# Designs tried in a protein design run: peptides against a protein of PDB entry 3PUK. Part 75

Target 1, 227 residues: chain A of PDB entry 3PUK
Amino acid sequence: ERGLKSVVWRKIKTAVFDDCRKEGEWKIMLLDEFTTKLLSSCCKMTDLLEEGITVIENIYKNREPVRQMKALYFISPTPKSVDCFLRDFGSKSEKKYKAAYIYFTDFCPDSLFNKIKASCSKSIRRCKEINISFIPQESQVYTLDVPDAFYYCYSPDPSNASRKEVVMEAMAEQIVTVCATLDENPGVRYKSKPLDNASKLAQLVEKKLEDYYKIDEKGLIKGKTQS

## One batch from the design tools (peptide; made by RFdiffusion4, then SolubleMPNN)

Design b2_p8_7_s2 (from b2_p8_7, 7 letters changed)
Fold by OpenDDE base, seed 5:
Structure b2_p8_7_s2 (fold): chain B 227 residues (1-227), chain A 8 residues (1-8)
Amino acid sequence: as target 1 above (227 residues)
Amino acid sequence: MIIDLKKL
């Protein structure tokens, strides 16, 4: 398939599967709710088999140990997903898998990272962030999958102002991951009326794009992509 | 590229 789905899949292949690939080795892959949707949108089970994945499991469910196999955790950097991971590796005698490769869909907070490091660092072979926090739908269409975004963005209740800000920040971060995935530093266009939601989101996106490309691993400031 | 937020 051509378009955004293919770009996303290629990024996952490079950042996740190529990074942990070992010839002749099969892995169990652990997914959360978001990464289940993400992979379902851009690949098939046959594609995952080709990448050395034999079984896909939900990280939130209780699973039987497969101690001879390594596990690939492709998960969101949330307390819930991290806690589930820690249950799999927290006890030396009760490790569910031989070792872990962890790939986060977004920036992992230091608190969560430190929690992992303190509890089961010896079981971890890789821990990386891949920065894909959106779902590709079509060649030029994606979704952000932010719960209650509509409610908080359009709530007339002032008590929701703080939550609206959190939601806007999350959406902006996700949009930046789209840009990063496309290797683009776009201009942002918005309607200024009737509500300031689009303006606020645009400002957040622009700021986060600036931050992202200033700190780019290559130390080079990427200029704005000419449209 | 331009991100268009017109539908928000």
Scores: peptide ipSAE 0.045, ipTM 0.712, DockQ to the pose 0.027; fails the geometry check
Fold by OpenDDE base, seed 1:
Structure b2_p8_7_s2 (fold): chain B 227 residues (1-227), chain A 8 residues (1-8)
Amino acid sequence: as target 1 above (227 residues)
Amino acid sequence: MIIDLKKL
């Protein structure tokens, strides 16, 4: 199967499940809102069972401790998700799980990373970024899960300008993760009129692609994809 | 590959 869903699943399998796999070991998986949608789009519960996941829990909910099991956190690098993680491991006496594997869907800001490191580094076995911040819908279709994107992009209210910039940055980051998932460095085309939204987004995407592909996994500069 | 943002 060569569809986008299969590519995403394969990337998650390799980057997350294979990375933390231990023979005979079951884990509890903690998901946030985005990763719940993401996994639901590209795998089934049976697939997760095969990867050694026994239970899936929502990171935002109060959960009973399972201190004998390790937890796999597949979460977005947001203050909310990080704060929930920190509550699970912030105190030695209050640890909900035996240890944590953390996989962020995107770049984790240094501020959040340092907060994690300062509070619960001894409980963490892995902490990685996998760069998947989009939801595959079909073989060649994906969606961006950016709250209120439509409102802020098309709001006539000048007071929303700062929010518009934040939304545009988020969308650009998500688009780059699509490219990264496909191992592509595309050119970006846009319609410049009547609104500048597409132009602004294109510029952000191009800049972020350049930053992302400065050095590939082999230490080489990845040029633009020809097709 | 080209990303087309003309629908924004």
Scores: peptide ipSAE 0.041, ipTM 0.712, DockQ to the pose 0.027; fails the geometry check
Fold by OpenDDE base, seed 4:
Structure b2_p8_7_s2 (fold): chain B 227 residues (1-227), chain A 8 residues (1-8)
Amino acid sequence: as target 1 above (227 residues)
Amino acid sequence: MIIDLKKL
């Protein structure tokens, strides 16, 4: 199947599972709310078993230690998810797992990254960002799974203006991860009326696309794709 | 490729 789901799954396989694969090694995988939805949208439990995952656990739940096994954390770079990770590895005496592989769905802020480094660097075997911050729904449909995005985008309350900006930035970043996943630098089309939300989001996306492809190690400024 | 934000 050549749909968005298959592209996302292939990217996860390459960026996460192939990166931490060791022959004969089984891992426990820890997911947060977003990554649970993400994986559920693009793979089956059988697929994860084939990738060496024996058990999937929710990072937010209290879990029994399995000290002989390594853990694969596939999580969002949020304070909540990071704090749960730190509880698993932050104490020398109370490590829940043998070691950790961490894969963030998006850019991890330096503040969170430094917090991880300070507490449990010796327990971490890998720490990477994979830039998949959307959920594929169909072959050509995705969702951003941004809580309250609708509310803040359409709230008439001026007190929500700052929060609206934060939400718009987050959505723009997520859209860029779609483009990155597809290896595309698209044009952005929007409707300017009756509200300027689409225009604002389009401008943010265009700016972030430019920034993303400038930073890409290959120095290849990918021109706008005409297809 | 075009991202269409018309539904916002």
Scores: peptide ipSAE 0.042, ipTM 0.715, DockQ to the pose 0.027; fails the geometry check
Fold by OpenDDE base, seed 2:
Structure b2_p8_7_s2 (fold): chain B 227 residues (1-227), chain A 8 residues (1-8)
Amino acid sequence: as target 1 above (227 residues)
Amino acid sequence: MIIDLKKL
């Protein structure tokens, strides 16, 4: 059985690197905090060199223009990452790179997509979502990297109820990307006591799995996996 | 496949 890291790397290779590959072309790759952790978990610098990446840059940092090279943005669909991208391509006269390939780790909201389209559509060669919003740690272990998840899930303060729901939805979405990466539609088991957190999360995961597998990329309905 | 959320 292939470990989770190798499955994730293969998916990234196919969905990102093979998708934007041009023979003899080198690219600069821009990463955010999440995708830095993601790639560090499943590949080495040598692997990225083999995929035609010469330089890796942090999207949040100020960078010198390399106008003759195309840029590969592998980033989370967040306002912060999108705003950094727009600073690179928002002005016709101040473009940091020759062109952009954008790959989002998850579903990009229409509001963010429209913001990109309105500002720099002519600079974008490709924009896709790849649905990997988790970090593989071991063959059967992953992390979600949800900020303050522990605090909001276990806080007794009722003022945190709204934030707890947001965190649980984010965790559920990330769990669905694990299932999607493994091409599985699992059953969810949980304990209902002493807290209802596991029950709530399970319900969110089941709902999002149902939504995800209503129509797969081939237009087929995927039933529950029995294994 | 089964996702086990028992440790939450």
Scores: peptide ipSAE 0.045, ipTM 0.721, DockQ to the pose 0.027; fails the geometry check

Design b2_p8_7_s3 (from b2_p8_7, 6 letters changed)
Fold by OpenDDE base, seed 5:
Structure b2_p8_7_s3 (fold): chain B 227 residues (1-227), chain A 8 residues (1-8)
Amino acid sequence: as target 1 above (227 residues)
Amino acid sequence: MIFDLKKL
């Protein structure tokens, strides 16, 4: 009950399902690659049924319209996922669903948000960021699911330097969502040798934690959690 | 990769 999986599920239940719940209303849920893994790690199909989800669909696949039902999009804020969403609501004649609830796993860049707003704002009932960009594996274990993270972080090829920075920033953002999910603002410790990767990542995490808690919904700066 | 975040 107190394991990371349970915490994640509870957060999803509160932030997503409770937020869009309407009595007697069933929804179709659209998932991307990451959120498929995420939900599979922390809940069962029966749990989703209890939350009013009748069908789960992959956002990247061609799907038959169900125009009388609303859709719940639980997706990563990526161009690919957003573009798939936009295709579902791009025109009145092409609308696959009655309306949309959108929940992003992390911060949605303004560019993507504005693209959504400009195209299909009238079809959207909710659009929120829930800040869960990690996969709980065990009670105290998570993974970030960053493609090729190991390769770019440890590649001796200097041509990968730019990609290494991007990957480290992404990992830092994801780690912040772990802290946010646990409602923690920890001090960050790292092993400095033999490479500086850990120190760089730690610095990014510290900075992003500061930024996150400065702009938190409560407008309060959360102090460092005691050890 | 497993990262340990330890509270200070």
Scores: peptide ipSAE 0.022, ipTM 0.588, DockQ to the pose 0.029
Fold by OpenDDE base, seed 3:
Structure b2_p8_7_s3 (fold): chain B 227 residues (1-227), chain A 8 residues (1-8)
Amino acid sequence: as target 1 above (227 residues)
Amino acid sequence: MIFDLKKL
């Protein structure tokens, strides 16, 4: 398939599977709720088998140890997913797998990263951020899968103001990963009325795009893409 | 929210 799904799959293949590939080695892959949806949207089980994945497991469920195999964690940088990972490797006597490769869908906060480093650094072979925090639905359609986004953005209750900001920041970060996946630095258009929500989100996206491309690992500042 | 990237 051509379009956003194929671009996402190609990025995952390069950033995750090619990075941890060893000839003749099979891995167990651990997914959370988001990455389950993500992979289901852009690949098939046969594709994962070709990349050396023998079994896919849900990170939130209890699993039997497979101590001779390495595990590939493709997970969101959330406390819940990180805590599940730590349960797999936190005890020296009860490690579920031989070693771990960790790939986060987005920026991992220092607090979570330091928690991992302090607990089980010796078990980790790779830890990377791949910047894909959206679900490709169609060739040109994506969703962000942000719980309660509609409620907090449009709630008339003033007590929700702080939560609205958090949700808008999260959405802006996810939109930046779309642009990064497409290798684009677009201008952002929005409707200013009747509410300022679109304006606020647009400003957050533009600011985060600027920050992203300033820090680009290639040391190159990408100018605005003409659309 | 569905964003059509072609109209950006």
Scores: peptide ipSAE 0.015, ipTM 0.589, DockQ to the pose 0.027
Fold by OpenDDE base, seed 4:
Structure b2_p8_7_s3 (fold): chain B 227 residues (1-227), chain A 8 residues (1-8)
Amino acid sequence: as target 1 above (227 residues)
Amino acid sequence: MIFDLKKL
């Protein structure tokens, strides 16, 4: 049980389940598409039961209210997932659950965070970012689960240039969450030929790693990990 | 980033 899957599961246990744990309390867990894949990759339903989760629901589906139970939202910081959350708590008369714990897989933009604050702050018990925006496939293999990444990175159509940049930035941010999960600040190596995609992505990753650890350095400056 | 509940 050594590998990326176990590291990810341990991080989720600590950052999510231990953070919202109350003795004898069961919660409903709400997942989106990404977090469904993420949890499926690193744990079993029995593991979630042990962490106090009684039911798992898809945030995008219509759900019956369970007003006596608290809900744990483990979701991506996307407009779609946030809008679904807001529908659950945005109306005083139509709250689906007793209260919410929110854990975002990555950085939540201020625009989305402000929407949450404005509508349902009183219903929220916790709101955190856990920085896990990848899916562990094997002990040393992960995927970023970006379906359009291949298309935009390798599209010969110049109209896709702006979308390519956006996708590469997003992938770089996701790769930083891999490094953060492993507690590593690596040097980035890439193959320069035949296309410059790998070079561009590497530069973005290096920059974002620097930014990430500078922000963390208000505590501890982590130098480059020696290979 | 941990959102401090005091900022909510």
Scores: peptide ipSAE 0.011, ipTM 0.436, DockQ to the pose 0.168
Fold by OpenDDE base, seed 1:
Structure b2_p8_7_s3 (fold): chain B 227 residues (1-227), chain A 8 residues (1-8)
Amino acid sequence: as target 1 above (227 residues)
Amino acid sequence: MIFDLKKL
């Protein structure tokens, strides 16, 4: 399968499961709302079992301790998800799991990272960002799962202007993760009328693509993908 | 918006 779903799954397999794999070791996997949707879109429970996941739990729910098992946190870099992680490891006596592997779907702000480092560093075996903040729907279709995006983008109320900018930034970041997942640096085309929304989003995407490929892990500048 | 993606 050469579709977007298979590409996403392969990236997750390599970046997450292969990275924390240990022969004969089973892990509990903790998901948030976004990563639940993400995994549901690109894999089956059988696939996760093959990767050494025995149980999947929602990070936001109350969970029973399984102190003999390591936990794999595949979560968004949000205050809510991070706070739930911190509660699992905040005290030595109340640790829910043996140790943690943390994989963030996107860039983790320094404020959140420092909060984790200060509280739980000894419990963490891995902490990585994998840059997948979209949901593959079909072989060539994805969704961004941005709450109220339509409302803020098309609201005639001027009081929503600041929120519109925040939503546009979020969407642009997510689109860049699509390109990064595909290893593409495309040109962006848009329709400029009747609203400037497409133009604004396109400019944000172009800027963020430039920034992303200037600072890639290899220190290489990737030129625009030739058509 | 349209993206010129070749790998798909």
Scores: peptide ipSAE 0.025, ipTM 0.593, DockQ to the pose 0.028

Design b2_p8_7_s4 (from b2_p8_7, 6 letters changed)
Fold by OpenDDE base, seed 3:
Structure b2_p8_7_s4 (fold): chain B 227 residues (1-227), chain A 8 residues (1-8)
Amino acid sequence: as target 1 above (227 residues)
Amino acid sequence: MKFDLKKL
């Protein structure tokens, strides 16, 4: 496929599959709800077989141990996904797999990372963040899959103000991963009326883009991409 | 926000 889907697949191939590839080795891949949607949008099962994946499993479901095989976790940095991983490796006597490679779709909070490190470090061969927290729908269309985003952004209830901020931050982070995937530092355009939601989101995106490129380019800020 | 790769 051409467009955004192919770019996303190429990035996943390079950042995940090429990074953990070993000649002649097959792996089990563990996905959560988000990464299931993500991979379904940009690749086929045949593509995953070519990358050395023999079986795809849902991380939230109970699974039979396959102790002779290594596991590739491609998951969101959420407490739910991390807790499921920890259950697979937390018991020394009941490890489900031989070892783990972990690839997070976005920034993993230090609290979750430290929890993993403290419990399962000896079982982990790789732990990386690949910064793809969006779903490509079409060549130029993506979705963020943020639960209740519409509700919290447009709720007239003042009690939702803190939740609105959290949702706006999450959406801004995900939008930055789109830009990073495309290797773009765009200017952000928005409509300021009737609500300030678009303005707030734009400011968050611009700030996070600046922060991202400061880190990625070792202190160099990538200039704005001309639209 | 650190979008930096964490290596274990």
Scores: peptide ipSAE 0.012, ipTM 0.537, DockQ to the pose 0.163; fails the geometry check
Fold by OpenDDE base, seed 4:
Structure b2_p8_7_s4 (fold): chain B 227 residues (1-227), chain A 8 residues (1-8)
Amino acid sequence: as target 1 above (227 residues)
Amino acid sequence: MKFDLKKL
């Protein structure tokens, strides 16, 4: 049993592959660094073939046009990934693919969304956020894949204080996507240490969980899950 | 919770 991996895969299957499925249609899938790790953690190439993916490409690499095929972009909502997408579809004369389906791993900022809308709206068939911004490692273990998080959280340099806050906010958002993936609204527990990092992160997570469940399309505030 | 917010 894959545990958390199976839950993540099922969510991706439902939110991404089932959403863009068309009978008899094959797609090229474009991944960034994060989504490459994410999919590698929870599925095999054979699983992707079964979902109608013929080829997987790295969005950051130069790629030959395949103008007769539609592309599925499963990417992080970052300027880098969005800019690579825009290079594929931004020019009317040089579209690499027939059309695009875009699935973001997390909330896409309005600035990036508007940039996409202004340049490529006619080429886009779907644009959704699926809220999976973590990597399942084991049945009950995940990582956030934030390389700089350790540095900024524990940096003694006061100049990094603002960066620390940004990183902690991002980590809290990612943790909320874990909870959302599990359909859980947990109480957050932390161990106090000389540094208040754990307490600050816990407070951020709790606040973001509250906000997340308040805006649920069901209009229901999910109560705290008993741990 | 599925954020089914179809933005496009």
Scores: peptide ipSAE 0.009, ipTM 0.543, DockQ to the pose 0.173; fails the geometry check
Fold by OpenDDE base, seed 5:
Structure b2_p8_7_s4 (fold): chain B 227 residues (1-227), chain A 8 residues (1-8)
Amino acid sequence: as target 1 above (227 residues)
Amino acid sequence: MKFDLKKL
């Protein structure tokens, strides 16, 4: 399969499963709402079993300790997901799992990272950002899963202006993760009329693409790949 | 916002 789903799955295999793989070792995987949708879109339970995952659990739900097993957290860098992780490892005597591997779908703010570091550093074997914050739907179609995006982008109510900006920033960040997943730095085209929404989003994406490739893992500035 | 890939 040559579609976006297969590209996303290969990236997850390489960035997450291959990174924490140990021969003969099974892990419990913890997912949030977004990563549940993400994995459901690009793999099957049989694929996860092949990668050494025995059980999948929702990070937000109450879970019984399995102290002999390591846990793989594949989660969004949100206060809610981080707080749930911290509850699993916050007490030395009451750790739910043997150790943690943490993979964030996007950039983790320093405030959240420092909170994790201060509380649970000794329990963490890996903590990485993998930059996949979109849902592949088809070979050339993805969704961003941004709640109320349509409402805020097209609301005539001026009181929604601040929320509209936040939503557009979030969408732009997610679009950059699509480009990063495809290893492309495209030129962005948009329709400027009748509304400026497309123009504003395009400008945000272009700016974030520039920032992304200026500070990429290789320290290289990737030129525009598509005009 | 700077995308700072954090490796632990």
Scores: peptide ipSAE 0.010, ipTM 0.509, DockQ to the pose 0.153
Fold by OpenDDE base, seed 2:
Structure b2_p8_7_s4 (fold): chain B 227 residues (1-227), chain A 8 residues (1-8)
Amino acid sequence: as target 1 above (227 residues)
Amino acid sequence: MKFDLKKL
């Protein structure tokens, strides 16, 4: 049985590197905080070199232009990461790179997508969503990397209720990407007591799994793989 | 795996 890390790496290789590969072409890769952790968990620098990546840069840092090279953006669909991308390509005269390939770790909201489309469409060669929003830790262990999740889930303060919902939604989305990465549509089991957090999260996950697997690539309904 | 290909 192949460990979760190897499955994640294979998915990234296929969805990202193979998709933008050109023989003899080197790219600069731009990462954010999440994708830095993600890649660090499932590959080595040598693996990235083999995939045609010459340099890895942090998207949030100021970087020198390399106008003759194309850039591979592997980033989260956040305003912060998108704004950094837009700064790299916002001006025709001041483009940092020759062209961009963009791969989002999850669903990119239409608002962010439209912002990209309006300003930088001519510079973009690819824009895809790969649906990996978790970090594999071990063969059967992953983390969600959701800031303050523990605090909002277990805060006794009623003022945090709205933030708790947002965090629960984000966690559910990330769990669905685990299932999607494994090509599994499991039944969700949870402990309902003493708090309802697990029940709420389970319901969100089940709903999102249903939405995700409602129609497969062939237009067929994917049934539950695990009970 | 439905890649939501948002093609520009």
Scores: peptide ipSAE 0.009, ipTM 0.551, DockQ to the pose 0.175

Design b2_p8_8_s1 (from b2_p8_8, 7 letters changed)
Fold by OpenDDE base, seed 4:
Structure b2_p8_8_s1 (fold): chain B 227 residues (1-227), chain A 8 residues (1-8)
Amino acid sequence: as target 1 above (227 residues)
Amino acid sequence: MELLLKKL
């Protein structure tokens, strides 16, 4: 199948499953709300079984220990998801799993990363960012899955101004992960009326695209894609 | 390629 779903699934296979694969090893997979939707959009349970996942569990739920198995955490870089991970491995006597592989959907803030390192470093085998913070809905359609974005973007209440900026920044980061997943550095166009929201978001996206491609491991500044 | 932001 050719489309955004297939591209996303291929990227997850390469960045997550191939990276932590060990022959004959089964893992428990821990998902949060976002990554549950993400995987449900681009794969089936049979695909996950083929990648060595025996059981999928929700990270937010209380779970019984399976101390002989390693866990694959595919989670958003949020305080909530990180705190749930820390509960699984924070106690030396009460580790739920044998070891952890952690894959974040996007950039993990240093504060969260340092919190993990300080408490659980010996239990972690991998910790990576994969830069997929959107949900492919169709071959050429995605959603950012930000329920509050509508409220803050269109709120007439001035008290929401700071929160609107935070939401716009987050949306811009998510859009950059779409471009990164497609290996594209597009020019950004927007409709300027009736509100300035699209203009503001476009500026944020352009800046973050520039930053993303400047820091790419290849040290190559990717120019704007002409097609 | 162009990214078009139409709905905000």
Scores: peptide ipSAE 0.056, ipTM 0.783, DockQ to the pose 0.027; fails the geometry check
Fold by OpenDDE base, seed 2:
Structure b2_p8_8_s1 (fold): chain B 227 residues (1-227), chain A 8 residues (1-8)
Amino acid sequence: as target 1 above (227 residues)
Amino acid sequence: MELLLKKL
């Protein structure tokens, strides 16, 4: 059995590196905080060199232009990461790189996508979503890397209710990307006591799984994976 | 397969 790390790496290799590969072409790769952790969990720098990445840079840092090279952005669909991308390509005269390949870890909201399309469309060679918003820790262990999840899930303060819902939805989306990475559509079980948090999260996960698997890549409905 | 949400 191939551990979760190897499954994640294979998915990234296929969905990102193979998709933008050109023989003899080196790229600069731009990462955010999440994708830095993600890649660090499932590959080594040597693996990235083999995939044609010469340099890895943090998207949030100031960087020197390398106008002759194309850039691979492997980033989360956040306003912060998108704004950093837009700064790299916003000026016609001051583009940091020759062109961009963009791979989002998850669904990119239309608002962010439209912002990119309006300003940088001519610089983009690829824009795809790969649906990996978790970090594989071990062969059968993952983390969602949501530091505030504990606080909002267990806060006794009613003023945190709206934030708890947002966090629960985000966690549910991330869990769906685990299932998608494993090519599974599971039934969801939960412990109903003492708190309703697990029940709420389970309902969100089931709904989002249904939405995700309405139509598979072949245009077919993917049924529940038999236990 | 089943996804089990334990101790949240």
Scores: peptide ipSAE 0.065, ipTM 0.791, DockQ to the pose 0.027; fails the geometry check
Fold by OpenDDE base, seed 3:
Structure b2_p8_8_s1 (fold): chain B 227 residues (1-227), chain A 8 residues (1-8)
Amino acid sequence: as target 1 above (227 residues)
Amino acid sequence: MELLLKKL
């Protein structure tokens, strides 16, 4: 199929499954709330079996140890998901799995990365960011799944101003991952009235696109995508 | 809010 779902699935196959593949090796996959929605939108359980995943588990739930198997963590770079990972590997005597491969959906803050490195480094075989922090709904439709985005963007309460900025930055980062997944550096258009929210978001997206493509893995500066 | 990402 041609569309956003197939592009996302292909990127996940390459960036996650091919990167940690070993012949004849099965893994347990750990998902959070976001990555559960993400994978459900672009693949089936049969597809994951073909990629060497035997069982899918929710990272937030209590799980029985499977000490002979390696675990693939496909998770958001959030304190909640990271803390659940740390509970699985933080104790030498209580490791739930043989080793971990960690793939973050987006940029992992240094504070979270350093926390992982300090406590669990010996158990980690891979730690990578794959830059897919959106959910493909249709061939040309995606959602960002940002909690309270509507509330903070349209709240008349001045006390919500700082929260509005945080939400706008998060949305801009997620939009950049859409562009990165499509290998596009687009122009941005927006409706300026009645509120300045679209203008502010557009500015954030443009800045983050510039930063992303300056630091691209190939060391190449990608210009704006021409028509 | 409305945002359109497009090629130039």
Scores: peptide ipSAE 0.065, ipTM 0.676, DockQ to the pose 0.026
Fold by OpenDDE base, seed 5:
Structure b2_p8_8_s1 (fold): chain B 227 residues (1-227), chain A 8 residues (1-8)
Amino acid sequence: as target 1 above (227 residues)
Amino acid sequence: MELLLKKL
């Protein structure tokens, strides 16, 4: 079996690097906090060099313009990462880079997508979602890197209920990207005791799996994987 | 394939 790290790297290679590859062209890659962790988990700097990346920059930091080079943004679909991207291309006269390729780790909300379109559409060569919002730790182990997930899932404070729902939805979305990366539509089982957290998460995962495979670009409803 | 959500 190919380890999860290798599967993730292969998917990134195909969905990101092969998609924007041009012979002899080097790019600057912009990463956020999550994608920095993601790439660090599944590749080396040498691998990125082989894929035509000359420099890696943090999207949140102020950076010097490199106007002759194209930029590859591999980022989470968050307001913070999108706002940093928009600062790089918001002014016609002060663009940081020649053009942008944008690859989101997950579904980009229409609000963020429309914000990008309205401000800098002419600078964008690609904008895609690759559905990898988890970090492969080992061959069969991943993490979701959801801030405060433990706190909100187990908080006895009823004031945290709304935040617990948001966290559960985020985890469910990320779990779906694991399934999508493996090309699987599993049955979801859970332990209902002592808390209902696993039940709630299972329901969210099942729903999001259904939604994901209904909207698949091929229009193919993938049935439940029997294995 | 089954996804088992254990002790969450």
Scores: peptide ipSAE 0.068, ipTM 0.797, DockQ to the pose 0.027; fails the geometry check

